# Peptides against a protein of PDB entry 3PUK: the designs that were tried, part 220

Target 1, 227 residues: chain A of PDB entry 3PUK
Amino acid sequence: ERGLKSVVWRKIKTAVFDDCRKEGEWKIMLLDEFTTKLLSSCCKMTDLLEEGITVIENIYKNREPVRQMKALYFISPTPKSVDCFLRDFGSKSEKKYKAAYIYFTDFCPDSLFNKIKASCSKSIRRCKEINISFIPQESQVYTLDVPDAFYYCYSPDPSNASRKEVVMEAMAEQIVTVCATLDENPGVRYKSKPLDNASKLAQLVEKKLEDYYKIDEKGLIKGKTQS

## One batch from the design tools (peptide; made by RFdiffusion4, then SolubleMPNN)

Design b2_p28_3_s3 (from b2_p28_3, 15 letters changed)
Fold by OpenDDE base, seed 2:
Structure b2_p28_3_s3 (fold): chain B 227 residues (1-227), chain A 28 residues (1-28)
Amino acid sequence: as target 1 above (227 residues)
Amino acid sequence: RREIRPLQDPSKYAEFVKELKEFNESLK
């Protein structure tokens, strides 16, 4: 099948599974809420098995140690997911797996990254950001995973202004990841009424797209494409 | 090639797989 789902799967396969592939090696994969939804939207369990995943676990749940197995963490760069990872490797007594490969769905803040590095660096074989923070539903439809985005963006309460900015930033980042995944730099379209949220979001997206493609993985500058 | 080894609790794995399948089906 062609479409966004296949593109997402191809991205994950190349950026995650191919990156940490080792012949004859099986891994335990840890997923969070977002990546569970993401994978479920673009692959089957059989696909994951074919990629060398023996078992899949929810990172938020308590799990029994399997100290002889390496773990593949495919998670969002959130404090919650990072904290769960840290509990798995933060102490010798609590170390659950042999080693970890970490793949973040988006940019990991330096604060979180440094926290991981300070506490678990010896246990980490790979830590990479793959920029895939969206959920495909259809060939041309995707859903952003920003908690309470609608509430904060449309809240009349002035006390939510700061949170609104954070949410919009997160949304913009996720939209950029969609474009990156599709290898497109589209012109941004939006409806400005009745609120200015769409305009602000569009500006954020445009800025982030420019920054992303200005210095991409290959150091190439891409022009705008039609979409 | 390689043999799949269910190293986690089968009940927990089954539940997780079920959740994944259900979500996938909901998007079809």
Scores: peptide ipSAE 0.025, ipTM 0.457, DockQ to the pose 0.018
Fold by OpenDDE base, seed 4:
Structure b2_p28_3_s3 (fold): chain B 227 residues (1-227), chain A 28 residues (1-28)
Amino acid sequence: as target 1 above (227 residues)
Amino acid sequence: RREIRPLQDPSKYAEFVKELKEFNESLK
């Protein structure tokens, strides 16, 4: 009924909730800024309750220990979120929860992953990466999570060129993630701006889409759809 | 149907849930 929102919810349900579900077990779910927005955009509190989540907490806030319950961390792979997790399980005596299930919204850098393994491996039941780095707003509308994307993409200052490229790459990756989530290979449409950023982004997206579908699980290249 | 069993501070819980709901409503 809600297009992209329903797709996102189904993906989260399958990749996260179904993956760690145990009959009769309730979990505390920890969210960061991004995942709070993400879940709020595609589900209701009642939906989360049905998935066995009894409490939702912000990972950035100080929280009281609930040592008898397992925690489900649905967070972005950022140093800030990871650091908050590490604080929750930094010592055996100070563990806030019984155990942890971690689901990252994107690829977790090896540095962060190794840091987690080194510090909290015994407390972690699962640590997985799911590709969902976008926020659905409307049935077919989504917002990419690229900080300062607008500023760098449209900055006339040549000194920002390197950062602009990084931002463009990140945006392209997220767009491909959306396409993968929706199982679509869009025909990219854009309007050129004075800086021709849209054209550059389109080229990056097209290249990445090609690579993705060449190596997809089915080994099939889908035809272009309208986007 | 599962029953809600909040184990955190009710005030913090309510606030966080409210934020989620408000954001969801803003996106309708």
Scores: peptide ipSAE 0.024, ipTM 0.452, DockQ to the pose 0.018; fails the geometry check
Fold by OpenDDE base, seed 1:
Structure b2_p28_3_s3 (fold): chain B 227 residues (1-227), chain A 28 residues (1-28)
Amino acid sequence: as target 1 above (227 residues)
Amino acid sequence: RREIRPLQDPSKYAEFVKELKEFNESLK
């Protein structure tokens, strides 16, 4: 299968599971709302078992400590998820697990990162940002994780104009993440809408794609991909 | 194939697995 779901799974497998894999070692995996949806969209429970996960827990729920096992946190860089992590490791006497591997789905703000570093640095074996901020719905369809995007983008209230721009930037960044995940530089197509949101978003995506591939790790400018 | 070895309350695990499956179905 070469659909978006398979590509996302392969990226997660490589960036998360392979990165922290140790032979014969089982881990407890902690998920939040977003990563639960993400994994459910691109893999089966059996796949997770094959990656050395013995049990999966919701990070928001109360959990009993398993102090002899390491934990894999695959979570979004939100205050809520980070706070739950900090509760697990913030106290020296009440650590829930032996150690933590943290993989964020997107860029973690410096404020949150510094908070983690200050409180739990000794418990963290790995902390990485993997940049997967979308959920694949179909082979070529995905949902972006931008709160209140619809409201702000389509609000006629002029007071929301600044917020609209912020939302569009966030959406564009996530779309670029999709393209990076797929290793594609697609031509952007859109349909006109009353507020010209599609056109604006398309322009932002195009600009960000150009910037991304110009600064590509390989130093190579990729041509446009047929998509 | 690796066997599942829950170390926590089986009820909590089962609940979460159920939720995961439900989300999976909702996204198909």
Scores: peptide ipSAE 0.024, ipTM 0.382, DockQ to the pose 0.018
Fold by OpenDDE base, seed 3:
Structure b2_p28_3_s3 (fold): chain B 227 residues (1-227), chain A 28 residues (1-28)
Amino acid sequence: as target 1 above (227 residues)
Amino acid sequence: RREIRPLQDPSKYAEFVKELKEFNESLK
C-alpha cells in the first residue's frame, strides 16, 4: 500500500478502533463529509468490518434508531456534525443508540465541547480528540481540507486578500498535523510564483513546524527529515 | 481473525457506501 495511506490507517486504528474495542461487540459508525473522504482514501469496507463496525451511516442523514447498539462517532469538530450528534442523544426519551463513543479529527472548541457535556454527558462513554486534518492520496501526497482554498489563493480580487490570509493559515496548520502524523520535520521547499503564494505558505509552515516541535509533548526539537 | 457477520443489511446504506467507493476510486 501507499506509505501515507498506511500511516493514516494505522493511526486511526490505534487512536479510534483499538481505543473503544470490546471483544464480541459490534458498533454502528457515524461519519461526516470529511471522515467519509478520509476513510475512503486509506481503507476498505472489509477493513472496517474487521474492526467491529457492522453499519456505516452518514451523520447528516435521517437515520432509524438502533437502540440496542452503541455508536462510534468519527467526525470533525464542526457545529454541523455536533448538532447532528446532539439530535441523536439530546433527548433522554428517544436516544437513537445505546451509547456513544466520540472521536474528533481535530481540537474541539470549548463552546462545542461544553454544549455536548451539558446535553448528553451520561450517554458518552468516550470522547477523544485526534489530529488528522488531511486526506492521503498517494505515498507522499495529501489533500488539505480547506474550503475554497484554490479560489482565494488565486483570486485577483483585492477584496479577497483578508480571506486569503485565513486560508493560508489553515493550510499551514493542516500541513503541520500531517508532519506530526508522519513524525517528520521536513525542510520546506517552494518555487516563486507571480502571486508569491508559495513563499508565504512556506514561511507559515516553517514557523508552525518550529513552534510545534519546540513545545511538543516531550519538549524536543527534531531535526529536518526527508519528505 | 474476527468473523465478519454484519448485524444489519448493508444494502440499506448502499448509496452512502457507493459514494465512499467512488471517491476511493477517484484517488487511484
Scores: peptide ipSAE 0.017, ipTM 0.385, DockQ to the pose 0.018

Design b2_p28_3_s4 (from b2_p28_3, 14 letters changed)
Fold by OpenDDE base, seed 3:
Structure b2_p28_3_s4 (fold): chain B 227 residues (1-227), chain A 28 residues (1-28)
Amino acid sequence: as target 1 above (227 residues)
Amino acid sequence: RKEIRPLQKPEEWEKFKKELKEFNEELK
C-alpha cells in the first residue's frame, strides 16, 4: 500500500521546490491555511531546510519586509490568499521581498490571475498551478479541506440548501484532485444515509472523474483503476 | 526588525503551526 504522505511530498518537491531551486539560495516561504496543514502532514522542517527554505511565514499576517530575499508563495487560489500576495507586491510602496515564485494548489480562476498579472507581473519569476488540494492523514487516508462542511451538509435550515450544494461540489473537486495527484481513477462506492448526502456526493465525484479522465494528454481515453 | 533564521528545532515548527492555526481562527 502506497503511503499518501510520501506521494504528496514527492509531488510538492518535484512541482514546487525543484522548479525554483537555485544552489546556495535561501527563500522565505509564505503559506496559507490549507498549505500549512498540507505540509505539516507530509514533511518536517528539516525537509524544508534541505529545499532551501530558511523561514516560513503566515501569508495572512502583517510581516516586516525582507527586501534582499526572494519569496516562495505556496498558496491556494483564493481571493484571500491572492489579496495578501498583492499587499506584498501590488502597492506603490516598496515591495516586501526581492521577487516572488507563486505555486497554486489548484487551478487559479482567470479573474484572480488577471488581477495578479495586471499588478505584479514584473515581480513574479514563476507562476505555476499544481493539483494537490487535499490533506493526507495516513497511508491512503486523506482529509478534505472544506470549511463548515458538516454544518451545511446536516443543517435542517432550508435556507442553507444552496450552500450545501456548493460544499458538496467543493468536496467532489478535492476528491478528484486526490485522484489526479495519485494518477488514479477509482470506482465510487458509498453507503446511503437518511439525508442521502453520500449518494449526491458520489454522483458529483463520478461525473467529475469522467470529465477529467475522458481524454489524456495524448488524446486517449483513460480507463478506471481499482482502489 | 524581524530576525531571519532557519527554524531547525521540532518545537519551533510546532509553535509555528499553533500560531498559524490560532491566527486563522481569528480571521474566520
Scores: peptide ipSAE 0.012, ipTM 0.349, DockQ to the pose 0.020
Fold by OpenDDE base, seed 1:
Structure b2_p28_3_s4 (fold): chain B 227 residues (1-227), chain A 28 residues (1-28)
Amino acid sequence: as target 1 above (227 residues)
Amino acid sequence: RKEIRPLQKPEEWEKFKKELKEFNEELK
């Protein structure tokens, strides 16, 4: 868990903050739902201050203009977040900030990029994709690194039952680690297969999540979140 | 109009931390 947090922070620091940092310059940072969770999982307020962020704002909310300051948009490449950005810079008279630096958490579709370019290109000082592919996006899909998972989970040989259990345990542990990192308690869902692997994994995850949050929150269990 | 500047005083910092916490909970 700690290792993952440090990796995520290092990536953001290098790809976002170091990229747009100027000596003596402070910025307003705009976050969406995903990036709020992401940053909260891997950094502290003091870290953001050190990176030249003076205020963090919710991109979805109506905000007062601060025309003398530049804005750092760290957002997902979604229509919702992009539309909010466009409202901030859609016209010269409606510009809320001096200029914008945009960093998308993943690949930005051409349709969205072109929409931004067509209306706000003059206001944008930087637009980059930082490619945090190992972190769940809107799809809430995780890719786990468990060697031979496919082989053992789908092996018809009953002699592999013990090894299958070890693999399932490792997968469950990784899922819980990711959930803990993102401060999420997902509602586990699965589609049944003939070998019932998904059901078994789901049960392991649910049990481990329950144990984790009972310990972490001193007997309190967070409600089910989107999974 | 809201004025924004770098936080320097402890009181301002604590206020900011509280606001961020509330922000995070709202989006959670």
Scores: peptide ipSAE 0.014, ipTM 0.351, DockQ to the pose 0.020; fails the geometry check
Fold by OpenDDE base, seed 5:
Parts: structure tokens; C-alpha cells; sequence
Structure b2_p28_3_s4 (fold): chain B 227 residues (1-227), chain A 28 residues (1-28)
């Protein structure tokens, strides 16, 4: 398993599933576009079953009410996802589920939070922001989990050259994992600076992307995408 | 009407996996 996938799963398990888990209780989990891709890349259905999830549903679709079950919303803090949540709980007489646990993938703007609070605060058992911003969202900005990467990449000490290569490989592997998670085959862009770090990393990423998409798990060949 | 209940049987999960796969394709 790739290191990034393990880190993502561990973070989600600790921050989301462990936080709301209750013995003997099953929940319906609502996902949006981003979290669907994220979970599909880092866990199996059996893993979700073990965490007390019975059904995964698309938050964007109209769904039949299941008023006896609680819902776990694992969603991005976007107006679209929040609006879909509000449709489920905005009316007291027409709530789709018994109660809601909400976990946002990143910081939720006050405007969205206040909108939720004003409309359906009584239905919410938990509302938490989890920091998985190291995974690209709409901004496509992420932080890699490579210990001491900054030090070795920018160290002027020649003795660190071997370690620098190991770090570069780890970084490239994580970037490819992100691309695979999002089903993207990007054209790599970089800016060269006094050190050749950016160029070297770009070359590693390009090579690994080519290898991945030539022979991937599904045997698919994908063209370059803009991201 | 789709019945929503705890899915614990292997055959139920295989069906669910298929549905989830289709769901993911629809999101693309």
C-alpha cells in the first residue's frame, strides 16, 4: 500500500468514524464528489462496514427518507454540498434522517456554518472540521507527507544527495497517488530555480504517471487532462 | 423502493459495490 493512502485512511478513521461510532448503531453515509473519490482510493467496502456504515449515498441525488436511521455526512465545505444537506434537514416535518453527523474535509466558512446553524441546529449531533487539506480539493493545493523533505531538498550539503533522491521518489509516489485518487492525468508544470529540484521531481512524476496509466488496475489508457 | 437496512451479508455487499462503482461513474 502507498503511504499516502494509509495516512488518509488513518486520518479519516480517527477523525470521523471513531468520533461518532456507537456500538450496535448503523449509519447512512452521504458523500459528495470529492469524498467519494477519496474514500474509494483508500479503503474497501468491508472497511466501511466495520466502521458501522450500512449504505453510501450520493448527497447530490434525491433520496427516500429513512427517518429511523442517523446520517453521517462526510462532505466538502462547499455551497453545493451544504445546500444538499439543508434539503435533507431544512424542514422539521420532512427530515430525511433521524439526525446528522457532519464532518467537513476542511475549514467551513462562517457563512455556510451560520446557514446550517440557523436552519437545522437541532438535528445535528456533531459538526466537525477535519484537516485533510493535504489532499487536493478545488484549489488543487496539497502538502505531502514526507518527513524532513524540505531539509533534504534544499540542503547545500553534498552528503545529503542520496537521501534527497529517496525523498524525491517518495514525493513523486504521493503525487501519483493523488492523481490516481482524483482520476487525473495532468500535464506537469514546474518552475526551475537555482536548484534542479523542481525539474527532477517533475521528471519522476511524469515517468510514474506514464507507468501507472499505461498499465493501471483497470487496464485503461487515459490522455492528458487539465487540472 | 429501495430498502435501507444494515448490509452484513457478502452477497449484499457485492451488489452494493457494483452500485457504488456505477455511482462513481455518474459523478465523472
Amino acid sequence: as target 1 above (227 residues)
Amino acid sequence: RKEIRPLQKPEEWEKFKKELKEFNEELK
Scores: peptide ipSAE 0.027, ipTM 0.518, DockQ to the pose 0.021
Fold by OpenDDE base, seed 2:
Structure b2_p28_3_s4 (fold): chain B 227 residues (1-227), chain A 28 residues (1-28)
Amino acid sequence: as target 1 above (227 residues)
Amino acid sequence: RKEIRPLQKPEEWEKFKKELKEFNEELK
């Protein structure tokens, strides 16, 4: 768990904070429910301060404008979070912040992305998907503490089939550990590829999540949900 | 590709909001 927290923090630090860091600049950070939980699990408030965040705000709440400061949106690619962002920047005369950096925790659907572009393009300095709630194909080794995960999972060599299964199990275990750390039972969605790695991993995660929450210390059975 | 979405827990969010509020107040 401690190791996993470090991995998650390192991912966020590299993908988000280092990406938009500007010397001497402070930002307001906007969080949604998921990212609030995520950050809470892997860092302290003081850590965020060290990364140049002066104020942390809930994206769902009505907030007073701070027009002289740039905003860092670390949010999930959901209609709710995106709508809140759009309210902040949708009107040129009513922009709440100077500019926006947007980092989505997962793949942002084109519909939402296009909606943002159409309404707020001039206000956006950066828009990136960091895939923290999703195992990206290209970043599996970095996303999870499983060495050579990408190589084995996507190797066309049949000789790596056994190793691929081991790696997928390790990935699934880590995902479950993240869920345990967050005390969440996530919904799982996937798109299958020719190698069907996503489907296999999803199945493993679902199974392990079910087992975990059925046998958890609290004796609670949490229902999974699809977002 | 695989997506994992957490179950929304209002009680956990409220707890953390309180912590954030306290932190923000301390920094101001």
Scores: peptide ipSAE 0.015, ipTM 0.332, DockQ to the pose 0.029; fails the geometry check

Design b2_p28_4_s1 (from b2_p28_4, 12 letters changed)
Fold by OpenDDE base, seed 3:
Structure b2_p28_4_s1 (fold): chain B 227 residues (1-227), chain A 28 residues (1-28)
Amino acid sequence: as target 1 above (227 residues)
Amino acid sequence: DKSLEELKKRKEELKKLNEEAKKIEEEE
């Protein structure tokens, strides 16, 4: 029942915690709304303690500086989360923490990435995109984090067509992150309905999978798997 | 959608950023 949760945890452990782990060093971990849900779904506080996390803080909240400690930011690449990070390190004299390890759950848009580089590069010790933007539920079940997906995908209102496309793109990207997390490049299967949402989504997924696996995090090309 | 070129570009940017960051960390 928790197979996918274990896989997700292993991914986070390898990509995030093992990457920045330093013996004897404790870090403050900053989470946003999504990563709070994500970690809550696949680990316990005791697990985080074992990984060298002393305390978890909400990135959106005003926090007291702990200038002697390094911070681990595990956040989504959104303007809101990035802006909070920038506030923590944007001012040389007003840094909240000693340094930052940043791990994005997805590809960070250039606009945000460039802002980070321009203002906070000296405070960064790690910056990576780990490509995980879904919540594991069961062994083979996950929940996509796409707000109002149901509403827009099934809306008969033509005025929502543009938003529907955006939602489908987001869903496709998240499905690809699942595949990446599982280290799989599956063939896509779907059942078409009158609105043909499944077909469109499948096409988007296939396209994105192809693009992703041309150069994955390891720079490897992967063939199709049986999943 | 992200192109292969964009992904390669980002990979190189991250590599550079992390290399620089690692140097700073080693000096701490």
Scores: peptide ipSAE 0.611, ipTM 0.929, DockQ to the pose 0.660
Fold by OpenDDE base, seed 5:
Structure b2_p28_4_s1 (fold): chain B 227 residues (1-227), chain A 28 residues (1-28)
Amino acid sequence: as target 1 above (227 residues)
Amino acid sequence: DKSLEELKKRKEELKKLNEEAKKIEEEE
């Protein structure tokens, strides 16, 4: 099967489900807002059942403990999602699940990662960053999870300059994760527009791509490809 | 925003964490 959706599903299947698969074992899967949209875009509930997921729970909601079952956390590395995870396992006497498999959609900031290690390390069975922080739409179309990106990038107000830079960094990072998912290192192409946003974004993407492929999952250096 | 050194550091941290986690899982 072709298309970005199938590629994304294949990535999740191999990086997440195959990684924590145990024959005859069912897991509860915890999702946040982003990963709910992500999975909804590239799979069906029947697909998740085949991968050993019995139920899907929203990480933000209060949930009843199921202490005999292990939980698969497929979440974004945000303070909100991480805090919810910490609440599930932070108390020694009131752990909601037997253990946790954690898969982040992107690089987890040190501040959050350190909190997890300090408080929940004994409850963790897996912790990985799978680098998928975009929503597939069509064969070559995706959306970025960057709140207010349009507003800040095109704001004429100079007071938003710092916010604009932060947003562009986030966008560039997500574009790199798309390339990583597709296993491509493209030469960046853009059209010049007023305010030079495309050029700046292109530069950020090129820089981040270079860093990523210096130490990719296989430790290989890849040349530029066309996309 | 992430340096090569930071990425290398995280890679090693995750390796260690997962190795320890696997040992715990095998004991269960």
Scores: peptide ipSAE 0.614, ipTM 0.930, DockQ to the pose 0.666
Fold by OpenDDE base, seed 4:
Structure b2_p28_4_s1 (fold): chain B 227 residues (1-227), chain A 28 residues (1-28)
Amino acid sequence: as target 1 above (227 residues)
Amino acid sequence: DKSLEELKKRKEELKKLNEEAKKIEEEE
């Protein structure tokens, strides 16, 4: 089995770089905090150069316009990242780049997606959700990028119940993206804890996996596999 | 959780958006 890092890179290469690659064309790539970590975990700058990326820019920072170049946005579907994108293309007179290829790491909420469609559709050349919302650490180990996950999941404070659910939802989503990246539909196994967090998370994962594979690119429902 | 219907809707929306985008790209 190939290491998780190589699998992740292959996924990104296929879903992002191969999708927007044009011979002889260089692009500026915009990253946010998550995708910076993601790419740094599975590739080198030289790899990105080979994929036609001339420079990497942080989407959160002020940037000088490069109006003759197209931009590749590889970003998380967060209000912060989307707002930065909108600032780059929201005004016809103040476009930072020639056009945009947008690749979200996960499902983009309707509120954000609608904003993009309404204001920047003419500047878009590609828009896809590639479902890769995890950081590979080791061959078969990954970390979830969910803020305060531990705190909320194990908090005894009832006031955090709603936050706990949100966090668990996010965790489940990221686990599903791992499975999708690995092309696996695993049977979920867990050991229940006193707080039943493992059981709840497992149920969320199973539900999301079912939904994902029902409407995957191939339109196939994959059988359960071992992970 | 995202419903199956929501996911299907998004798929169609993306399809439409990308089709429009391709037309623009071809005109460039």
Scores: peptide ipSAE 0.616, ipTM 0.931, DockQ to the pose 0.724
Fold by OpenDDE base, seed 1:
Structure b2_p28_4_s1 (fold): chain B 227 residues (1-227), chain A 28 residues (1-28)
Amino acid sequence: as target 1 above (227 residues)
Amino acid sequence: DKSLEELKKRKEELKKLNEEAKKIEEEE
C-alpha cells in the first residue's frame, strides 16, 4: 500500500542523504526548479532537517558564501543548473562552500560532466546520478518533465516529426526512471491510437528497460513483473 | 538514446571521480 511518493522519498533518502551523511554535520542543500518540485511532492521541511539539512537554497539565486559548510547539490543535469554549480566552485576566489556533494536526477551529458571534472574536481566529495526525473502526483500517478510533450506527440504537422522523436525518447527515459525507482520491470501495455504514439513509446520503453537492467549495479537481469 | 558503451564509460568515470574525492576527504 505504499504510494509512489513514499517510494520516491525512500529512494532519495537512501541514494542522496544516507550517501553523504556525516554524524553531527549540517549541510546546505541547493535545489533547482525540478528538484524543488520533486522534494515538495514527497517530503516536508522537517524531513529534510532530520537528514542534516540546515537550509535550502535555490541554485539559480545569488547566494552569499558560507565557506565553513559543505553543500549538497541535488539538481537536474541541465546547462543552467550546472552553470550555477560551476560558478560556485569554478575558482578559488568564487568558492561559495567548503565542498560539494552532487547528485544528478538523470544522466549528465558529457559536455557538462567534462566541464565539472575539469574545473571543480577538487571541490567534489561525491558525484552520482540517481535517475529520478519524474514528479509523483498520487499514489500511482506521476508527471513527466517533458516540455511540450502533448503538442509535439500529437501534432499533425510533418515538420514536427524530428522533434516528436526527441520528445518520445525523453518520455521513454523518464518512464524507465520510474521503473528503476520502483524496482520493477513491467510488462508494457498500450492502446493503439492515431499516429501510433502509444506503440512507439512502448517500444522505446521496452528497449530502454532491457538496456537498463542489463547493466544495473546488481548485474542481474530482472524478469518481467506484473504492473 | 544512450548506448550501452556510453553508460559503461560513465560508470567508470564516476567511479574514478568518487575514488579521488574519497581520498581528498580522508586527507582533510
Scores: peptide ipSAE 0.614, ipTM 0.931, DockQ to the pose 0.652

